# Ledger of designs, part 195: peptides against a protein of PDB entry 4PN1

Target 1, 261 residues: chain A of PDB entry 4PN1
Amino acid sequence: KIEMNFLNKPIVPDTTKVISNFLTHYLITEPVEHVEIEAKLGTLIDLETQNRFEFPVMNETILNPEFNLRTRFESDMTASEHKYLNEFLNQAFRDSQKPGRLPFAYKHTKQVDLFYETEDNSRDKIRVSKNQSDNQVLACVKKRRVADLFLYCPNDAFDIRISISDELPVSMPSGNQQPSLTRLKDRVGYVHQEIKIDLTKTTQNDPVYDTTERHELEVEFGNIADLRDRAQKAKDGMEAPLFRRVQLFMDNVRILRREHS

## One batch from the design tools (peptide; made by RFdiffusion4, then SolubleMPNN)

Design b1_p27_4_s4 (from b1_p27_4, 13 letters changed)
Fold by OpenDDE base, seed 4:
Structure b1_p27_4_s4 (fold): chain B 261 residues (1-261), chain A 27 residues (1-27)
Amino acid sequence: as target 1 above (261 residues)
Amino acid sequence: VVYTYDPSNKASDFIPEEELHLLYKPA
């Protein structure tokens, strides 16, 4: 016989608590109406050294946003790393199709994102997403980044940015408007237990500058309604359901950030 | 991705990649 601790009761990891509180704030306390919650793999760069950020900690650490840590987050990886992660996820997909497992869903999407300036010339740009193949409109949104939470992960290939965004559905821009920016997105999406994992290759053409290509991996909560419900229950004193969901999310993130070519 | 960043958020002390990229375009 074994017990999990001297109380023989589950305990919530501190990281899970912090993230849960962060999410609860923007789900319930000051709710974002059309919330998107995702974690991106990348690198915290020290602005002074231009190298990966170094902090006197030895493991996964949530950085306190109240402190001015002069860093930038680069949500990019090498093509080789991206390819490796793709292969890794493909294998995970295949393994999940076996009897006794919960299967991944898989989708490969190629889309074009057209960005339009708003009439008020605000920084709130309208993004129109279309399928490259049939030009079908997938979405028309105004996306606002509401908050970020950064995890410094010194032992892993990547650091993590958890972001809260507001994706407000808006009307299509007028036909006379020209996009200020066009991006091509090649996205391979995996969904497991309503957690979305996307590998995205973004190509941006600039008439003046060289074409830029970015390789991103993001993990997103696929069921916001459920998450919001869990967060509400947490506010009502039933926190376990939220903690479990956050733990699942973070475990997926942790698996991915450890993988590299 | 082009988005609006909330400058009132304390996390704004961390410079988003998207914003930094705009500042550091090659000459």
Scores: peptide ipSAE 0.000, ipTM 0.277, DockQ to the pose 0.053
Fold by OpenDDE base, seed 3:
Structure b1_p27_4_s4 (fold): chain B 261 residues (1-261), chain A 27 residues (1-27)
Amino acid sequence: as target 1 above (261 residues)
Amino acid sequence: VVYTYDPSNKASDFIPEEELHLLYKPA
């Protein structure tokens, strides 16, 4: 017989603990009311070289937010990479429909996001999302980025940004206001065990610049209420439910960041 | 706001054995 370790007890990975602590802070300690928690695949760029950041580590590493590493995060990928991931997820979807598996849910949406300046000239813009086909209003929110946690992944195709945002529902802008920015979003969404995986193609027209197209992949916690409950239990000493959920989330992210065309 | 470690988090280093089925597929 063999044992797991000299205590014969399962141990929580350090990465899972750090992320769980991060989430618990903004779920429980200083709670964000309308919280959105997502991970985006992208690239940490060194501001000095404008190339991918080089850090003296050999594996997935959470960067300390207290240190200014002089980096920016680019949440974009090539069209070919995006297409590959789409095909990969389509196959995963098909496989999950087989007996004995938990199935994916799938949804394809096309929407228009209209951004409006606030009357008080705040930096935060109001976003009105409409269905592209019938112009029906889907949402009207004021989104504020609260915190970021970056993972440098030297062995994988992508680095990761975990973001905590506050999405405050707000009233529609006045009819006399014109949008300052318009974005078209073509999104294919996959949901598995209440974790959302979205591939989004964003098109933006600028009068000065050429039309830009961005390709993004994001992974989001689909059940915030449950996550908050798990976080509270963790603070009360019942850590397993939260650790398991965070581990599931991160494993999905890890699968995706290793894929590329 | 820059995140700092919250020492009030009571997460343990260990997962209860009864919860292993949540992380690992039984043999």
Scores: peptide ipSAE 0.053, ipTM 0.462, DockQ to the pose 0.042; fails the geometry check
Fold by OpenDDE base, seed 2:
Structure b1_p27_4_s4 (fold): chain B 261 residues (1-261), chain A 27 residues (1-27)
Amino acid sequence: as target 1 above (261 residues)
Amino acid sequence: VVYTYDPSNKASDFIPEEELHLLYKPA
């Protein structure tokens, strides 16, 4: 007979606890009303060396935001890496359609995001998202980045930024306003157990900065209501449901950040 | 406490400008 430990009870990894607490804070303690929670694959760049950040740790490590590590995060990858991940996810999609598995859902979207200045000159712009094919308005929001949590992943192809954002629905800007920024998004989305995985090709045009093209992969909690419920339960002393959901999320992230051509 | 990020950080959903973020606080 084998037991999992000397208590023969599950134990939660510290990473799971830290992330769970981070999420609980912005879900329950200081709740963000229209919260979006996503992890992006990218690279922590050391501002001093301009190379990938090097920290004296040997595995996945959540960086303490209280310490200024003089880094920037680039949520980008090469086209070849992006293609590889697309192929990888396509295979995962196919495999998940087999009997006995929970299937992926798949969606391909192309949209244009138009950013507008606000009347109060807020730093947060109004984003109008439209379908590229028929110009249908998909959303009009004011998005604010609330908090970030960075994971340094020295053994993997990518580092991770977990972001808390507030995406507030707002009224359409006046017809006489011109967008200050336009962004084209070609997004391939996969959903598995309400975890969204998006591969996005972004083309950004603005009058101030150079035109940029990015290849991004993001993992998002697809059911915020459920997550908030789990966080509330955790706050009330029942942590297991939240830990399980965070573990699922992080396992998906871990799978993806390890993959490379 | 609020901290800022380099506007050169690339993210598909944000304009490349200085971003203010809340420090993580335990629940």
Scores: peptide ipSAE 0.007, ipTM 0.315, DockQ to the pose 0.050
Fold by OpenDDE base, seed 1:
Structure b1_p27_4_s4 (fold): chain B 261 residues (1-261), chain A 27 residues (1-27)
Amino acid sequence: as target 1 above (261 residues)
Amino acid sequence: VVYTYDPSNKASDFIPEEELHLLYKPA
């Protein structure tokens, strides 16, 4: 008989524990009502050098939010990298359809996001999302970024930002108000075990600035109610279900950030 | 564990890319 360790019990990696506690805070302790929890692939940029930030660590490391490290996060990648990840996920999708596997679901969507200014917070705009095909309103929300947790990943192509956001449903802007920004989103979405993976090509039209294009990959918890339940159980001393869910989420993120063209 | 949030390192998805550069200034 082989045992896992001298206690013959699984242990929780420190990264999993830290992230679990982070999520629990905004799910239970100071609960965000309309919470969105996502991880984006990108690059931590050193504001001084404008290059990728370098910290004296050799592996995946959660950056301490108590320190201002003079960084910004660029949630973008090259078209080539984005295409590679798309092909990678397509293959993963196909493989998951085989007997004995849990299948991916797939959805391709095209929408336009219209952003409107608000007096509540100049940075928290109202977003009206519409289908590109028929211009039907899909959502009208004011999204507030509540917290970020950054993972520096020196061995991988991308760093990670885990974000807690509040997507508050709001009334449509007045008819006389003009959008300050328009974004066209071409999104391919994959769902596996209630974890959503989106590849999004965003074309941003601004009346002042030239049209810009971004390529993003995001991983999102698809079942917030379940996650909240797991977090509550963790607060009550039953931590394993939450840790397992966070581990699953992070393993998916780790797979993706290691892949590059 | 209580986590803090540093607004100075916060990037917004609702700000144009060109304006993000203005938000994040070298120290």
Scores: peptide ipSAE 0.000, ipTM 0.293, DockQ to the pose 0.062

Design b1_p27_5_s1 (from b1_p27_5, 16 letters changed)
Fold by OpenDDE base, seed 2:
Structure b1_p27_5_s1 (fold): chain B 261 residues (1-261), chain A 27 residues (1-27)
Amino acid sequence: as target 1 above (261 residues)
Amino acid sequence: SLDFFRKAREEIEKEKEELKKLKEELE
């Protein structure tokens, strides 16, 4: 007879626990009302060398945010990498349509984001998103970045930023107000088991980025209500449902970041 | 906000101290 371990019970990886606790905090303990939770693929850049940072670790590692690591996160990739991921996801989509599998959903959207300054001179801007084809308003929100958790992945092509954001619905800016920034987005979206995977080409004039075009991949929890419910159960002593959902999310992220490794 | 991380670290340190005490008792 073979057992899993000396307790013969499943064990949860530390990464899953840490991320689960991080999410629980902003879902339950200090709840963000209109929370968005996403992971972006990118690169942790050493501010001194302007190259990918080299931490003294040999595997996926959650960085302690209490330490100033003198890094920035670049949520960008090359056009070639982006194209490869698109092809990879297309194949995954096709495979998921086979009998016995849970199918992907697919959506292609083109939108324009208009950013407006707030009356209170807050650093947070109002974002109005419109469909490029018919100029219909898709959303009007004030997005605030609440917290970030960074994963350094030395064995993979990309590092990961998990972000907690508050997307507060707000009224449309006055008709006389001009946008401070305009962003064009071409987004290909894949959804599997309520996990959203988006490939986005963004065109904008950005003071931070040298190029006007960016290529991003993001993985997002598509069912926040369910996640919040799982987090509440975890607070009540039943952690397994939350751990399973976080594990699923992270496995999808791991698959994507490993494709170029 | 880094409040979560601060609290988490405090809890970890507390647990480490408790473990240290336990080890000392076993020696």
Scores: peptide ipSAE 0.056, ipTM 0.465, DockQ to the pose 0.188
Fold by OpenDDE base, seed 4:
Structure b1_p27_5_s1 (fold): chain B 261 residues (1-261), chain A 27 residues (1-27)
Amino acid sequence: as target 1 above (261 residues)
Amino acid sequence: SLDFFRKAREEIEKEKEELKKLKEELE
């Protein structure tokens, strides 16, 4: 017989605790009503050196948001990396369809995001998302980035940004308004155990800047209600369900960021 | 802690504009 440790009880990694507390704050303490919680693969770039940020750590590390590290996060990867991840996820999808496994769900979507300025010319723009095929409006939201948590991952090809966003449903812009920005999105979505994994090719047509193409991978909590429930339980002293869900989420993220390592 | 994330959020909001400007300068 073997035991987990000298207490024979599960132990929760600090990373899980920190992220869980982070989520709990914006789910329960200062609740974001229409919350989106996602992790994106990318690179922490040192603004001074323009190279990948260097931090004196040897493993996955949550950076303290209170410190101004003079960094930016680039949520992008090469086309080849993106393709590889797509192939990887396709294989994972296929494997999950086998008996004894929990299957992935798969969805391919193409949409256009139209961004409109708000009346107050605030930073937050109104985003109208339409299906490219039939031009049906999928969503009209004002998305506000509430908080970010960055994970520096020195051993992996990608760093991670976990973001809390508020996607407030809003009325459609008036017909006389023109979008300030348009973005084409080709998204391949995978869902496993209510964790969404999206590979997105975005083509941004900016009237001021050149057209840019990005390749992004994001991992999102697919069941916010459940997550909120877990967070509430955590606030009430039962943390295990939240920890387990966060662990699942992060393990998926870790798998993906390691694949190119 | 709750206080930590509150402060962190405040700092994020304060620094967002600066980072935006920096990004624009680098473009």
Scores: peptide ipSAE 0.048, ipTM 0.366, DockQ to the pose 0.020
Fold by OpenDDE base, seed 3:
Structure b1_p27_5_s1 (fold): chain B 261 residues (1-261), chain A 27 residues (1-27)
Amino acid sequence: as target 1 above (261 residues)
Amino acid sequence: SLDFFRKAREEIEKEKEELKKLKEELE
């Protein structure tokens, strides 16, 4: 008979614990009301060299936010990388439709995001999202970034930013207001076990600068209510459900960031 | 909040100290 360890009990990786505690803080301790929790693939850039930062670690590492590391995070990838990930996810989608598997859901959306300045000239802009085909309003929100957690991944193609945001629903801007910024988004979304994976191509036209394109991949918790419930249970001493959900989330992120490694 | 991370770090350090004491007692 083989046992998994001398206690014959599962062990939770430190990464899972740290992330779980991070999420619990903003779900339960200082709760964000309209919380969005997502991980973006990108690159930690050294502000001095403008190249990918090199930390003296050999594996996936959560960076301590208390230290000023003089870095920025670029949530972008090349068009070729983006295309490859799209093909990869398409294959994963197809495979998941086979008997004995849990199927992906798939959605393709094209939307325009219009950003408006607030009357108080606050840093947070109002974002109105519309469907490109019929101009139907999809959402009107004021998004505030609450917290970030960065993972340096020296063995993978991408580093990771986990972000906590507050998306507050707000009323539509007055009809006389003009948007300060307009972005076109072409988004392909995959959902598996309530984890959302989005590939987004963003096009922004600047009157002064040339058209800029961004290619992003994000992984998001699709069931916040369930996650909050799990976090509450964790606070009450039952941590396993939260750990399992965070582990699932991170495994999906790890799969995606390794494809070009 | 940076305060959360600070508190978490402090808790980890306390656990490390306790573990060290336990090891010393076994030795």
Scores: peptide ipSAE 0.045, ipTM 0.449, DockQ to the pose 0.304
Fold by OpenDDE base, seed 1:
Structure b1_p27_5_s1 (fold): chain B 261 residues (1-261), chain A 27 residues (1-27)
Amino acid sequence: as target 1 above (261 residues)
Amino acid sequence: SLDFFRKAREEIEKEKEELKKLKEELE
């Protein structure tokens, strides 16, 4: 007889536990009402060298936010990497349609985001999203970044930022108000087991980034209600459902961050 | 909010101290 360990019980990876606790805090303990939870692929950049940050670790590591490491996160990749990931996901989509598999859902959208200043000069801007083809309003929201968790991944092409955001629906700006920023988005979305994977090409004149076009990949929890329920159960002493969901999410992220052209 | 991170750090430090004590007892 073979057992999985000396307790003969499943063990949860430490990364899964830490992330689960992080999510539980903003889902249950200090709940964000209109919460969005996503992971973006990118690069932790050392502010002093402007190169990828070098930390004395040999594998995936969650960075402690209490320490100022003098880094920034760039949620971008090369066009070649982005294209490769698109082809990879297309193949994964096709394979998932085969008998015995759970299928991906697929959606392609092109939208324009218009950002407006608030009347009270708040830091957060109002974002109006419209469909590029017919100019129909898709959303009008005020998004606030609540918290970030960074994963340094020295063995992979990308580092990871997990973000908690509050996306509040708000009223449309006045008709005579001009946007302070305009962003064009070409987004390809894949959904598998309620985990959403988006490849986005963004065109904008951003003073922060010296680029006309950005290439981003993000992974998002598609069922927040279920996740919140799992988090509540975890607070009540049953952690397994939450751990399983976070493990699924992170495994998808890990698959993607290993891919490169 | 940074409250989560503060609490997490405190728990980590407590666990480290407990682990240290356990190791000392085993020696």
Scores: peptide ipSAE 0.053, ipTM 0.443, DockQ to the pose 0.246

Design b1_p27_5_s2 (from b1_p27_5, 14 letters changed)
Fold by OpenDDE base, seed 2:
Structure b1_p27_5_s2 (fold): chain B 261 residues (1-261), chain A 27 residues (1-27)
Amino acid sequence: as target 1 above (261 residues)
Amino acid sequence: SLDFFEEARKEIEEEREKLEELKKKLE
């Protein structure tokens, strides 16, 4: 007879526990009302060298946010990497349509984001998102970054930033107000088991700087209500449902960060 | 407000202090 371990019980990896606790804090303990939880693929840049940071670790590692590591996170990737990931996800989509699998959903959207200054001169801007085709308003929100958790992944192409944001619905800016920034977004979205995977090409016109193009991949929890419920259960002593959901999320992230051209 | 890592950080610091005290006793 072979057993899993000397207790013959499943064991949860520390990474899963740490992330679960991080999420629980902002879902339950200090709840963000309109919470968005996403992971972005990118690179932890050493501010001194301007290259990818080299931490003295050999595997996926959650960085302690209490320490100033003198890094910045760049969520951009090359067009080639972005294209490769798109092709990879397209294949995954096709494979998921086969019998016995849970299928992906796919959506392609083009939108324009208009950013407006707030009346209180807050650093947070109001974002109005419109569909490029018919100019219909998709959303009007004030987004605030609440917290970040960084994963250094030395064995993979990308590092990870998990972000907690508050997307507060707000009223439309006055008709006389001009946007301070305009951003065009071309997004292809894949949804599997309520986890969203978005590939986004962003074009931004800056009045001071030349037009910049960014290529981003983000993984987002698609069912926050369910996640909040799982987090509450975890606070009540039943952690397994939350751990399972976080594990699923992280496995998807791990798959993606390993893929590159 | 309670920072997510505040309690854990405090615990770690307490353990570090204990270790330092022990080291001093062994000198």
Scores: peptide ipSAE 0.000, ipTM 0.254, DockQ to the pose 0.090
Fold by OpenDDE base, seed 4:
Structure b1_p27_5_s2 (fold): chain B 261 residues (1-261), chain A 27 residues (1-27)
Amino acid sequence: as target 1 above (261 residues)
Amino acid sequence: SLDFFEEARKEIEEEREKLEELKKKLE
């Protein structure tokens, strides 16, 4: 019989540990109450060259957030790439419906996001999301970006930003307040094993730059309660459940970022 | 006790019913 290593035990990749620790911090140590955890596909741009950032590594690498690398993250892709990924996910969805597989769930949503300035003039804006079809309010939140973790992926078409956000439910803005920004979102969502994959086409009207369209793909933890439970267990010394969930999450991300490379 | 991957496989198998329910909710 062959063994997987000299201990004959599974080993957790270091990337999984690093990400797990990152998540645990904002789930348990300094807990974000209404936490959203997502990974977005995009490109790390070198601010000096305006090209994709180049780092002297040959594979997926988590960048140390303590270093200012003078980069920005562009959470966008071409329409062609977005279309390709949509087709890819559609096929994955179909395949998952076969006997013996765990099925995807699928949902197509169209919403409008209205952004409002806060009364206290904070940097955070209030976002009111409405369904485009019936104008029903889906959510009213103040979203604050808490932390980011960037993965440089030199062998793939996209780099990754893992973001921790706080989506604080807030009261609706006053009826007399005008939105500072309005965005239309056409989103197709795929859910597999409580991991949500969203392809979003965002349209924004700008008086100066005309209408802009953004194409985004994000992967989100769909069961935060479960994830928090796993993180708590990790703090209590049992890390395996958290590692498994993070590994699943990252494997999905890896599939997506590699597909159009 | 199960090792890392055995536990993962077990977890995946146990999620089938939950996923079916989720599918129905999203349709």
Scores: peptide ipSAE 0.014, ipTM 0.405, DockQ to the pose 0.018
Fold by OpenDDE base, seed 3:
Structure b1_p27_5_s2 (fold): chain B 261 residues (1-261), chain A 27 residues (1-27)
Amino acid sequence: as target 1 above (261 residues)
Amino acid sequence: SLDFFEEARKEIEEEREKLEELKKKLE
């Protein structure tokens, strides 16, 4: 008979614990009411070199937010990488439809996001999202970035930013107000076990600059209520449910960040 | 969005049912 260790009990990776604690803080300790929790694939850029930063580590590493590392996070990838990931996820979707598997759900959406300045000229803008086809309003929110956690992934194609945001529903801007910015979004969404994976192509027209396109991949917790419940249990001494959920989330992220064309 | 996840969960449930049916057919 083989045992997994001298205690014969599962051991939780340190990364899982750190992320779990980070999430618990903004779910329970200082709770964000309309919380969005997502991981974006991208690149940690050295502000001095404008290239990918090189940290003296050999594996996935959560960066300490207390240190000023003089980096920025570029949430973007090439069109070819984006296409490859789309094909990869399409195949994963198909495979999940086989007997004995848990299936993906799939959704394709095209929307326009209109950004409006607030009356108080606050930093946060109001975002109105509409369907491109019929201009139906999908959402009107004020999004505030609360916190970020960065993972440097030297062995993978992408680094990771985990973000905590507050997405507050707000009233529509006045009819006389013009949007300061308009973005077109073509989004393909995959959901597996309440983890959402979105591939998004964003087009932005600037009157001064040429049209810019961005290709993004994000992974989001699809059941915040459940996650909050798990976090509460963790605060109460039962950590396993939260750790399992975070592990699932991170494993999905790890799969995706290793893929590239 | 919340609506997206709700729809996704519904689709997942529907697909699970289909998979169970297919499994029975293959047995």
Scores: peptide ipSAE 0.019, ipTM 0.461, DockQ to the pose 0.016
Fold by OpenDDE base, seed 1:
Structure b1_p27_5_s2 (fold): chain B 261 residues (1-261), chain A 27 residues (1-27)
Amino acid sequence: as target 1 above (261 residues)
Amino acid sequence: SLDFFEEARKEIEEEREKLEELKKKLE
């Protein structure tokens, strides 16, 4: 017989442990109340060369946030790459509908995001999202970026940013207030085992990127309550449920970042 | 996020119902 290892027991990769600890901090230790946890595909860019960052490693590596590597993260891809990923996910969706599989859910949304300044002129803006077809309000939130974790992936087409955000539901701005910024979003969403995968085309005049259209792919934990429960159990000494959920999330991310046109 | 999943499930169910109705008409 063949065994898994000399203990004949599953072993947890160090990457899974590091990410699990990172998530546990913002779920349990210093809890974010309305937490959003997502991974975006993009490119780590060296600020000195303006090219993709080069680090002396040969595989997926979590960068230590304590070190300033003089990089920025660009959460964008080409239209052709975005189209390829859309076709890839469409095929995955179709295959998942077959007997013996867990099916994907699918949703297509076209929305407009309106950004409003706060009364105290804080850096955080109020975002009102509306459906383009009937102008129905979908959400009104104040979003704050809490923390980022970057993964350098030298063997894949994309690097990864895992972000912790606080999305606080807030009241609608006063009727006389005008938006300071407007963006159009065309989003295709896929959901499998409560992991959400979104392909988004965003139209906006961006002073930094100097592009009218952005193409993004993001992977998000769909069930935060369950994830928080798993994180609490991990703090109490039972780590397996959290590790399994993080492993599932990261495997989905790894599949996607390997695909390109 | 929960609202998104619920809406997605609803849309899928509606599409399934439409497909079943079409199948019945073709029988």
Scores: peptide ipSAE 0.016, ipTM 0.406, DockQ to the pose 0.011

